# Peptides against a protein of PDB entry 4AID: the designs that were tried, part 12

Target 1, 242 residues: chain A of PDB entry 4AID
Amino acid sequence: FDIKRKTIEWGGKTLVLETGRIARQADGAVLATMGETVVLATAVFAKSQKPGQDFFPLTVNYQEKTFAAGKIPGGFFKREGRPSEKETLVSRLIDRPIRPLFVKGFKNEVQVVVTVLQHDLENDPDILGMVAASAALCLSGAPFMGPIGAARVGWVDGAYVLNPTLDEMKESKMDLVVAGTADAVMMVESEIQELSEEIVLGGVNFAHQQMQAVIDAIIDLAEHAAKEPFAFEPEDTDAIKA

## One batch from the design tools (peptide; made by RFdiffusion4, then SolubleMPNN)

Design b2_p29_3_s4 (from b2_p29_3, 9 letters changed)
Fold by OpenDDE base, seed 4:
Structure b2_p29_3_s4 (fold): chain B 242 residues (1-242), chain A 29 residues (1-29)
Amino acid sequence: as target 1 above (242 residues)
Amino acid sequence: APFDRKAIFAKAREIIAKKREEEEEEEEE
């Protein structure tokens, strides 16, 4: 088994990105761990475009499966068959920053699936899922211009906190989720309680700074484990409709 | 090529390195 692993210290926690053990049938697959929270991201892409495909068919599914539901807040009542509100929201959080990073004119089906395997009740699997999805896409050979990093920022006792625990978040005046490339912020989602715009902007900058180590870690993993890039040339026909 | 992963990664690493240098300079002031 050719297992590749990258480990970094990130916000006082160990982040582990692993590939080569699980989901080998996917184009990319990453097992990501922070604390005792564990997610599996898989990326699969079609090797051809469907006849008449006119839009980019990206599907992102975040799933907190029933086997993990016994340890997930609110998971005790998951009816089989429909995404929870959380699963729907996190699927969108992952989709938003990755969608614009695909090469223009690529219209092959892409499916990203993030599965929560374990939850420690301290580290939210959403940020970990965003990181794992980015890594899986970078490994896949799909024409994805990532990686993205992601971070959550809290505001606790007058300071920024990187990836606050679920308990620290109860005291936080900010729930700020940021995703971006090394050079650009791609997505911001925030819930804020009576904070200045300056503090919020500082939180975005702090998140973008702190995610650089994650972006670097994904690149390092991909340099050692990525599949060859899929040979894709956009057909000139999409250039004529401008 | 419209997709050069090696060039994308190299550029990202350059940006990361530059940002670290800028942060180190700001901490020394």
Scores: peptide ipSAE 0.619, ipTM 0.913, DockQ to the pose 0.580
Fold by OpenDDE base, seed 2:
Structure b2_p29_3_s4 (fold): chain B 242 residues (1-242), chain A 29 residues (1-29)
Amino acid sequence: as target 1 above (242 residues)
Amino acid sequence: APFDRKAIFAKAREIIAKKREEEEEEEEE
């Protein structure tokens, strides 16, 4: 198999982005690893628009499947067939920053699926899932104007912590998830305990700074492994209103 | 073309490089 791999050190952890081993039937597929947490992101897009399609049909599905059930806290209690509250929330966290980055007028069906394969109980698969989804889209050839990076920022002992462990997060006064492009913050989600606006804004800036290395890593992987860009020309919708 | 991935990646890398230069300048002051 022609396997392409990018490895970086990120927040004192090894981030690995890999493609070409699994899910070859997808338009893009990335196996992402941070510590011993492992996610698979797949991107699939339709090569034509459905007749009468009036909106952009993007679906994002984050799932913590039974493959990791022995290592995921609470995995024993998952009812078959419905997403958990966490899975629904993380699916939205991935959707929010990627949706606006598709080329205007693209209305082909796009499906992003992020599957947690392994959890180390230290590294949360949500951030890794956001990164992997971005990478899978950049590899796919879909008209996606990414990459995005993502980061979690904690505030522990009066300092910013990049992607705090689940144990460090118990001591953190901040749970700040940021996603963005190289130039722009696209999404902020935050839970904050009695911190100044200055510390929070500094946390957003810190996250955006720290995700630049991830964005560069996705670009490097895509330059070596991406499919040819899909030939998309938006229909001139302005010509029908005259 | 409305989608030029090569141009998008080049622009992103230019921004990343500029940010690194700005960070290096702030650390030297």
Scores: peptide ipSAE 0.619, ipTM 0.913, DockQ to the pose 0.604
Fold by OpenDDE base, seed 1:
Structure b2_p29_3_s4 (fold): chain B 242 residues (1-242), chain A 29 residues (1-29)
Amino acid sequence: as target 1 above (242 residues)
Amino acid sequence: APFDRKAIFAKAREIIAKKREEEEEEEEE
């Protein structure tokens, strides 16, 4: 197996991005680990556009499968069926920042699947899933203008906390999820209790600063492990206007 | 080509490096 791995220290935790061991049939596949939380992200894209395709057919599916639920307190047997409210929400959190970063005119089907393999009950797999999805897309050869990073920021005891644990989040006055490129914030989602706009803005800046190391780690992994870029030329939509 | 992954990564690394230099300068003041 040609296994490539990048490891960084991030928010006092070890982040590991691994490729080449599992899901080798995907265009990109990343096993991401933070603490003992483990996710698998896979990216698959069609090599041709469907006839008459008028929109970009990106599908993002985040899944906390029942085998991980044996460690999740209150994880009643998620019947194989409808995504939970959490799975639907996290799928959207992953979709929102990545969708704008595909090359304009690319309308080939893209499927991103994030599967929680293990949960440590401290590290929420959502942020890890966002990072893993970004990495899988960068490895895939799809015309994705990433990477994105992601971070959660809490406000605990009058300070910003990067990727607070589930226990720290109970005491947090802020649940701020940020995703972005090295240059720009692409998405903010926040639940805030009794905090000033200044503290919230500072939290966005803190998140964007702290995700730079993750973006760098994804680039490093991709430089070593990515497939060749897919030969995509957007249809010259300007040539049709002449 | 409209998709140059190498150029995208290089630009991202330049931005990361610049931000790190700005942060190191702010910590020294």
Scores: peptide ipSAE 0.624, ipTM 0.914, DockQ to the pose 0.630
Fold by OpenDDE base, seed 5:
Structure b2_p29_3_s4 (fold): chain B 242 residues (1-242), chain A 29 residues (1-29)
Amino acid sequence: as target 1 above (242 residues)
Amino acid sequence: APFDRKAIFAKAREIIAKKREEEEEEEEE
């Protein structure tokens, strides 16, 4: 197996991005680990547009399936149920920052699937899922102008905390999820308890700073393991109006 | 122009490097 791995220290935790071990049938596939939380992101895209396709058909699916220890399904994860509220929310958190980063005019079907394989009860798989989805898209050859990074920021004991544990989050006055490119914040989602706008804006800046290392890690992985870019030229829609 | 992922990655790394330089300068002040 040609396995490529990038490892970084991130917020006092080891982030591992791995490709080439599983889901080789996908265009991109990344196993991401932080602590003992493990997610699999897969990206698949159609090599042609459907006739009459008028919108960009991006589908993002995050799934928190409890796998019994030792049974990773070696196939396409069949949806056996309706998504939970959390799964629906996290699917949207992943969708929001990535959707704008596809090349304009690309209307081939894209499917991103993030599956939680293991949860350590400390590290929430949502941020890890965002990172993994970004990495999988960068590996896929799809015309995706990523990577994005993502971070959660807490406010605990009068300080910013990068990717607080689930226990630290109980004491946090802020749950701030940020996603962005190297140059731009693409998405902010926040739940805040009695904090100033200044602290919140500082939290966005802190998140965007801290995600740069993740963006660099995804680039490093992609430079060594990405498929060739899909040959996509947007149809010259201006040439049809002349 | 065709999708140039290499150029996108190079630009992102340039931005990351510049931000690190700016952060290092702010920590020295």
Scores: peptide ipSAE 0.624, ipTM 0.913, DockQ to the pose 0.733

Design b2_p29_6_s2
Fold by OpenDDE base, seed 3:
Structure b2_p29_6_s2 (fold): chain B 242 residues (1-242), chain A 29 residues (1-29)
Amino acid sequence: as target 1 above (242 residues)
Amino acid sequence: MKPVFKPVPEELIKKWKEEILKKVKELAK
């Protein structure tokens, strides 16, 4: 197996991004680990557009497997068939920052699946899932203008905390999830308790600064393991307005 | 070597920055 791995220290935790061990049938596949939380992201895209396809058919599916869910707080035996509220929310959280980064006019089917394999009860798999999905897309050869990074920011004891543990989040006055590229913030989701605009803006800036190490790690992994870019020419939409 | 990543257009960067700053201001009220 040609296994490529990138390891960084990130917020006092070891982040590992690995490819080439599992899911080799996907266009991109990344096993991501932070602490003892482990996720598998897979990206698959169609090599042709369906006849009559009028929109970009991107599907993002975040899943917590039942064997991992037995440790997850509130993880009851999920009956096969409907995503939980958490799975639906995290699927949207991953979708939002990646969807606008596809080349305009690309209407081939794209499926991103993030599967939680293990949960340590400290590191939430949502941020790790965002990072893994970004990495899997960058490896796939799809016309994706990533990578994105992601970070959660807490406000605990009058300071910013990068990717607070689930226990630290109980004392946090802020749950701020930020996703972005090297140059731009792409998405902010936040729940805040009576914090000043200055503290919240500082949290977005802190998140964007801290995610650069993750973006660089995805770039380094892709330089060593990415597939050849898919040959796609965007339709010249400017030629129809003349 | 073709660049592994295409840069995000600066116009999208600017638009997103403005939208996010607006959202943050709405949440901090």
Scores: peptide ipSAE 0.019, ipTM 0.352, DockQ to the pose 0.709
Fold by OpenDDE base, seed 1:
Structure b2_p29_6_s2 (fold): chain B 242 residues (1-242), chain A 29 residues (1-29)
Amino acid sequence: as target 1 above (242 residues)
Amino acid sequence: MKPVFKPVPEELIKKWKEEILKKVKELAK
């Protein structure tokens, strides 16, 4: 097995990004671990566009499988069926920041699947899923102009907290999820209780600063493990509108 | 080695402030 691994300390936790062990049939596959929470992200893309394809057919599916859910508080035995509200929400959280980063004119089908394999009851797999999806896309050879990083920011005892635990989040006046590139914030989602705009803006800045280590870790992994870039030339029609 | 995070450029912070302010005003409606 040609297993490549990047490990960083991030927010007082060890983040591990691993490729080459699982899902080798995918274009990109990353096993990401933070604490004892483990996710598998896979990226697969079609090597041709469907005739008459008019939109970019990106699908992102986040899944908390029942074997991981047996530990998750409020994880009722989800019968194989309709995505939960959480799974639907997190799928959108992953989709939103990555969708704009595909090369314009690329209309080949792309599927990103994030599967929660383990949950430690402290580290929410959503942020880890965003990071893993970004890494899997960067490894895939798809025309994805990532990586993205992601971070959750809490406000606990008058301070910013990077990726608060589920228990720390009960005391947090802010649930701020940020995703971005090295140079831009791509997405902000926030639930805020009685905080100033200044604190919220400071939280976005804090998140963007803290995600740089993750971006750098994905780049380092990709330099060693990425597939050859898919030969895609954008049709001349989309280049003229920049 | 502690990751030396590069500070976000002030121009990006200004742009983000404007974008976030717009979103926060949209969410508060």
Scores: peptide ipSAE 0.018, ipTM 0.437, DockQ to the pose 0.113
Fold by OpenDDE base, seed 2:
Structure b2_p29_6_s2 (fold): chain B 242 residues (1-242), chain A 29 residues (1-29)
Amino acid sequence: as target 1 above (242 residues)
Amino acid sequence: MKPVFKPVPEELIKKWKEEILKKVKELAK
């Protein structure tokens, strides 16, 4: 197996991005680890557009499988066959920043699946899932203008905390999730308890700065392991309005 | 290579400011 791996220290935790071990049948596949939380992201895309396809058919599925549930908080209430509220929310958190980064006019089916394999009870799989999905898309050859990075920012004891633990989050006055490219903020989700505008805006800036290390790690992995770019020429949509 | 942290452009912060401030004001009511 040709296994490529990138390892960085990120917010005092080891982030590992690995490809080539599992899910080799996908266009892109990344095993991502932060602390001891582990996710598998897979990206698959159709090599042709369906006849009459009028919209971009991107599907993102975040899944916390039952084999990981022995360490997932609240895992005891999963009915087989329907996504939980968390799985639905995290699927949207991954979808939102990646959807606008596909080349305009690309209408081939794209499926991103993020599966939680292990949870350490410290690192939430959502941020790791966003990073892994970004990496899997960058490796796939799909016309995706990524990578994205992602970060969670807390406000604990009067300071910003990058990717706070689940225990640190209980003391945090802010739950701020940011996703973006090297040059743009693509998404902000925030829950805030009585913080100034200055602190919140500083948190978005802090998140975007701290995710650059992740973006650079995905680029480095892609330089060594990406598939050849899929040959896609966008239809000149400006010619149909004349 | 040490990651080079890029500052977020002020224009992007201003764009998200409206959404963030809306949420902050809704929570402060």
Scores: peptide ipSAE 0.016, ipTM 0.378, DockQ to the pose 0.122
Fold by OpenDDE base, seed 4:
Structure b2_p29_6_s2 (fold): chain B 242 residues (1-242), chain A 29 residues (1-29)
Amino acid sequence: as target 1 above (242 residues)
Amino acid sequence: MKPVFKPVPEELIKKWKEEILKKVKELAK
């Protein structure tokens, strides 16, 4: 088994990114661990475009499996078949920063699936899911101009906290989720209690700085485990409609 | 409260990106 693993210290926690053990049939697959929270991200893309495909068919699905849901806060007995509010929200959090990073004109079907396998009740699997999805895409050979990093920032006792625990978040005046590339912030989502714009901007900057270690970890994993890039040349036809 | 991510207005995100890029350029100097 050719298992590649990257381990970093991140916000006082060990982040592990692993590939080559699970979901080998996917184009990219990453098992990500932080604390005892574990997610599996898979990326699959079609090798051809469907005839008459006019839009980029990206689907992102975040799911908390029923076996993990018995321990997940607010994960009451999920009736099989409909995404929860959380699953729908986190699917969008993952989709938003990755969608713009695909090469223009690429209209092959792409499916990203993030599955929560374990939850420790301290580390939210959403940030870990964003990181894992980014890594899985970078490994896949899809024409994805990642990686993205992601971070949650809290404001506790007048300081920024990277990836606060669920308990620290009860005391936090900020729930700030940031995703970005090495060079750019791609997404910001926030819930803020009476904080200045300056503190929030400082939080976005803090998040972007702190996610660089994750971006570098994904790059290092990709250098050792990425598939050959899919040969995709955008047909010149999309340049004529601007 | 359930964390309800309120979408930040695109204008604020744009402003923030510009301010961060400015700060990053100032720190690289």
Scores: peptide ipSAE 0.025, ipTM 0.507, DockQ to the pose 0.042

Design b2_p29_8_s1
Fold by OpenDDE base, seed 1:
Structure b2_p29_8_s1 (fold): chain B 242 residues (1-242), chain A 29 residues (1-29)
Amino acid sequence: as target 1 above (242 residues)
Amino acid sequence: PKYIVRKPPEELIKKMKEEVLKKVKELAK
């Protein structure tokens, strides 16, 4: 098996991005690990547009396997069939920053599936899922203008904390999720308790700075493992201005 | 092969920065 792996230290945890072992039938597939939390992201895209397709048909599905969820204290047995509220929210969290990063005019079907394989009860798989989805898209050859990085920022004892554990989050006055490219923040979601605009903006900037190492890691992985870029010429939107 | 990073259009980046700044102001209220 031609397995490619990138490992970095990130927020005091080991982040591993691996490709080539699992889901080889996908256009891109990444096994991402942080601590003992493990996610599999797969990206699949159609090689042609459906006749009459007028919108970009991107689907993002985040799923926590019942075995991983059953280790979460108070996790009711997820009945197979309907996404939980968490799965729906995280699917949207992954979708939002990646959707605008497809080349304009690309209307081929794209499916991103993020599956939680293991949960360590310390590291929430949502951030890891965002990173893995970004990496899988970069590996796929799809006309994706990524990578994106992602980070969670807490505010604990008057300081920013990168990717706080579930236990540290109980003491945090902020749950700030940020996603962005190397050059710009693309998405912010947060729950905040009584914090100034300055602290929140500082948290966004901190997240954007800290995600650069992840972006660089995805690029490094892609340089070694990406498929050939899909031959897609953007609609020459500049030719209409002549 | 060297992976070629595709950069998003500057107009998109500008729009996203404006949306993020708006969101930050909404969250701090």
Scores: peptide ipSAE 0.361, ipTM 0.882, DockQ to the pose 0.851
Fold by OpenDDE base, seed 4:
Formats: structure tokens, sequence, C-alpha cells
Structure b2_p29_8_s1 (fold): chain B 242 residues (1-242), chain A 29 residues (1-29)
């Protein structure tokens, strides 16, 4: 087993990104841990496009397994079936920042699956799932212009809080989820209570700054464990290979 | 081999920054 691991301190918590133990049949697979919350992200992509494929067929599926879901507040023991509202929302949350980051003209099927394996009831698996999905894509060799980082920002007692716990979020006037590359914010979602544009913008900037450590950690993991890049030449000459 | 980070086109970066700023303004209203 060639297990590669990156560990960083992030927002006062240990973030672990691991590859090579499980899901080896995937193009990329990352086990991500923060606190006692654990997610598995897998990325699989087709090596050819379907005949007549005219759109980019990306599917992102976030799922909370029944053994994890049964401990989550409001997570009923779901029979295998229709995604919950949460699973649907988080799937979209992961999809939105990654979809624009595939090289133009790439129309091979891509499937990202994020599975919550454990939940500590403090660290939400959504942010961890975004990070893990980004890492899995970077490891896969797919023509992905990542990594992305992600962060949640709270506003508690007049200060920004990185990745507030579920209990800290009860006191937060902001639930701001940010995803981005090293150079740019790609997605913002927020629920806010009577906050100024300045505070919200400051939260976006804070998130983008704080996610740099995660982006760097994904790059470091990829330098040690990424597959060879899939041979894909964009039709558009403007894709600068940096 | 060192992992090569593919950067998104500047036009995409600009577009996303504009969309984010728009979203921030919508949220603070």
Amino acid sequence: as target 1 above (242 residues)
Amino acid sequence: PKYIVRKPPEELIKKMKEEVLKKVKELAK
C-alpha cells in the first residue's frame, strides 16, 4: 500500500488528507478527516467522450451513509433511495465551484462521489467534502484547473470565525461558505442576519485567505500521489499551462 | 514529477470575481 498523507493545522483543527488506502479503482480517491468527521471523495472520469456528446457531463453526488446519517441531527435513518435535501444542497455546493474549472472542450463523463463515513456533530462534512472532492480531482489526472479550497466563515461576537462548530454556528450571525482557487473566489453561499456589505465582503476575503493553506496541502498531496495528467488538448489555445 | 497547477483563464477569473461581488451585494441588502 502506497499511502500518502498530508496533515495541516487549520482553524485550530487538524485536517488530514489521505490517499492510497481505499477506493484504488477510482481515478482519484481522498479520505479527508477533520476532528472526527471523515469523508471519502472519489473522482472517476471516462477516457473518451460519448459519440455526439455536446455538453460536459459532470455529476457530483454527496451522500451521508445511513450509519453516519443516523447520528446527524435531522438525519433520519434513510433507506437507500432519494437524496435528502441536505445531500442535494451539498452536492450542488460542491458542483458549483468545480464545474467551471474543467478545461474547455472536455466532454468526457466525470463523476465525483463524496461519502460521509463519520460525523462528530461538531465539524460539518460539507466543507470537508468540498476539500476532499478538490483533492480527488487533482489526483485523478482529469483536466481540472484546481485545486479549490473551501471554508465556512461565521460572525461571532464581532469577529470572523473559520469553520465554526455546529454549536458556535448557533451564535453566528453569518453562515458564509466560500470556495475558490488560489487566485480567485469561485463561489459564495451565505445565510446572513443584518450584516453590512463590508462585513460580508470581509468574510469572503477572510475565507479566501484561510483556504490557501488547504490549497497548498492539496498541491503537496498531488505532487506525491497524482496520476499522470490525462492527455487532453483544449481546442482553445488560451489554456496557458502554468 | 511535480504536479503542475492548471490556472483558469483570466477571463473566467474576472467573471467569477464579478459574480461573487454581485452575490455579496445581493446578500447584504
Scores: peptide ipSAE 0.360, ipTM 0.880, DockQ to the pose 0.833
Fold by OpenDDE base, seed 3:
Structure b2_p29_8_s1 (fold): chain B 242 residues (1-242), chain A 29 residues (1-29)
Amino acid sequence: as target 1 above (242 residues)
Amino acid sequence: PKYIVRKPPEELIKKMKEEVLKKVKELAK
């Protein structure tokens, strides 16, 4: 197996991004680990557009396998077939920052699947899933204008905390999820308890600064393991204004 | 071949920055 791995220290935790061991049939596949939380992201895209396709057919599916979900507080044994509320929410959380980053005019089917394989009850698989999905897309050869990074920011005892544990989050006045490219923040979601605009904006800036190491790690992995870019010509937007 | 990062259009970056600032103001109320 041609295994490529990138390891970084991130918020006092070891982040590992690995490719080449599993899911080799996908266009891109990344096994991401933080602490003992483990996710597999796969990216698959069609090599042609369907006749009459008028919109970009991106599907993002986040799923927690029953053996991982059974360790999560409130993780019910999933009856086969319908996503939980959490899975639906996290699927949207991953979808939002990546959807606008596909080259304009690309209407081939794209499927991103993030599977939680293990959960340590300290490191939330949603942030790790966002990072892994970004990495898998960069490896795939799809016309994706990534990578994105992601981070969660807490506000504990008057300080920002990068990727707080589930226990630290109980004392946090902020649950701020940020995703972005190297150059720009693309998405912000948060639950906030009466914080100033200055503190929230400071949290966004802190997240964007802290995710640069993750973005650089994805680029380094892609330089060693990415497939050849899929040949796609963007739609000339200038030709319609004539 | 070396991986080449594709950069988003500046117009998209500007739009996203404006949306983020709007969201931050909404969350701080």
Scores: peptide ipSAE 0.353, ipTM 0.879, DockQ to the pose 0.883
Fold by OpenDDE base, seed 2:
Structure b2_p29_8_s1 (fold): chain B 242 residues (1-242), chain A 29 residues (1-29)
Amino acid sequence: as target 1 above (242 residues)
Amino acid sequence: PKYIVRKPPEELIKKMKEEVLKKVKELAK
């Protein structure tokens, strides 16, 4: 196995991005760890467009495996089959920032699957899943204009907290999830309690600054492990700015 | 192979920044 790994310290936690051990049949596969939360992201894309395909067929599926879900607080024993509300929400959370970052005119089927393998009860798999999905897409060779980073920001005792623990989040006045590229914020989702626009905007900027280390880590991993770029000519030449 | 970062079009970046700013204003109300 040719295993490539990138490790960084991020928000006082160890983030590990690994490829080459699991799911080698995928176009891209990343095992991501933050603390003791572990996710597997896989990216698979069709090498041709289906006849008559008129839209971009991206599917993002976030799933909590039953063996991992049994450790997750409030993890109801799901009957294998229908996504929970959480899995549906997190799948959308991962989908939203990546969907607009595919090269214009690319209409080949893309499947991103994020599987929670372990949960430490401190680090939410959603942020880690976003990072892992971004990394898997960058490794795949798909015409993806990433990487994206992601971060959660709390507001605790009048300060921003990067990726607060589940316990710190109980004291937080803000649950702000941000995703973006190196150059731009692409998505914001938040539940906030009576915070000023200045504090929220400051939180977005804080998240975007803090995710640069993750973006750089994905780039470093991709420089060592990415597949050859899929040969695709965009409908608009302006869509590929190198 | 050396990985080459693909940058989004400036028009997309502008659109997303505007959507984010709109969302921030909606959240702070």
Scores: peptide ipSAE 0.358, ipTM 0.880, DockQ to the pose 0.885

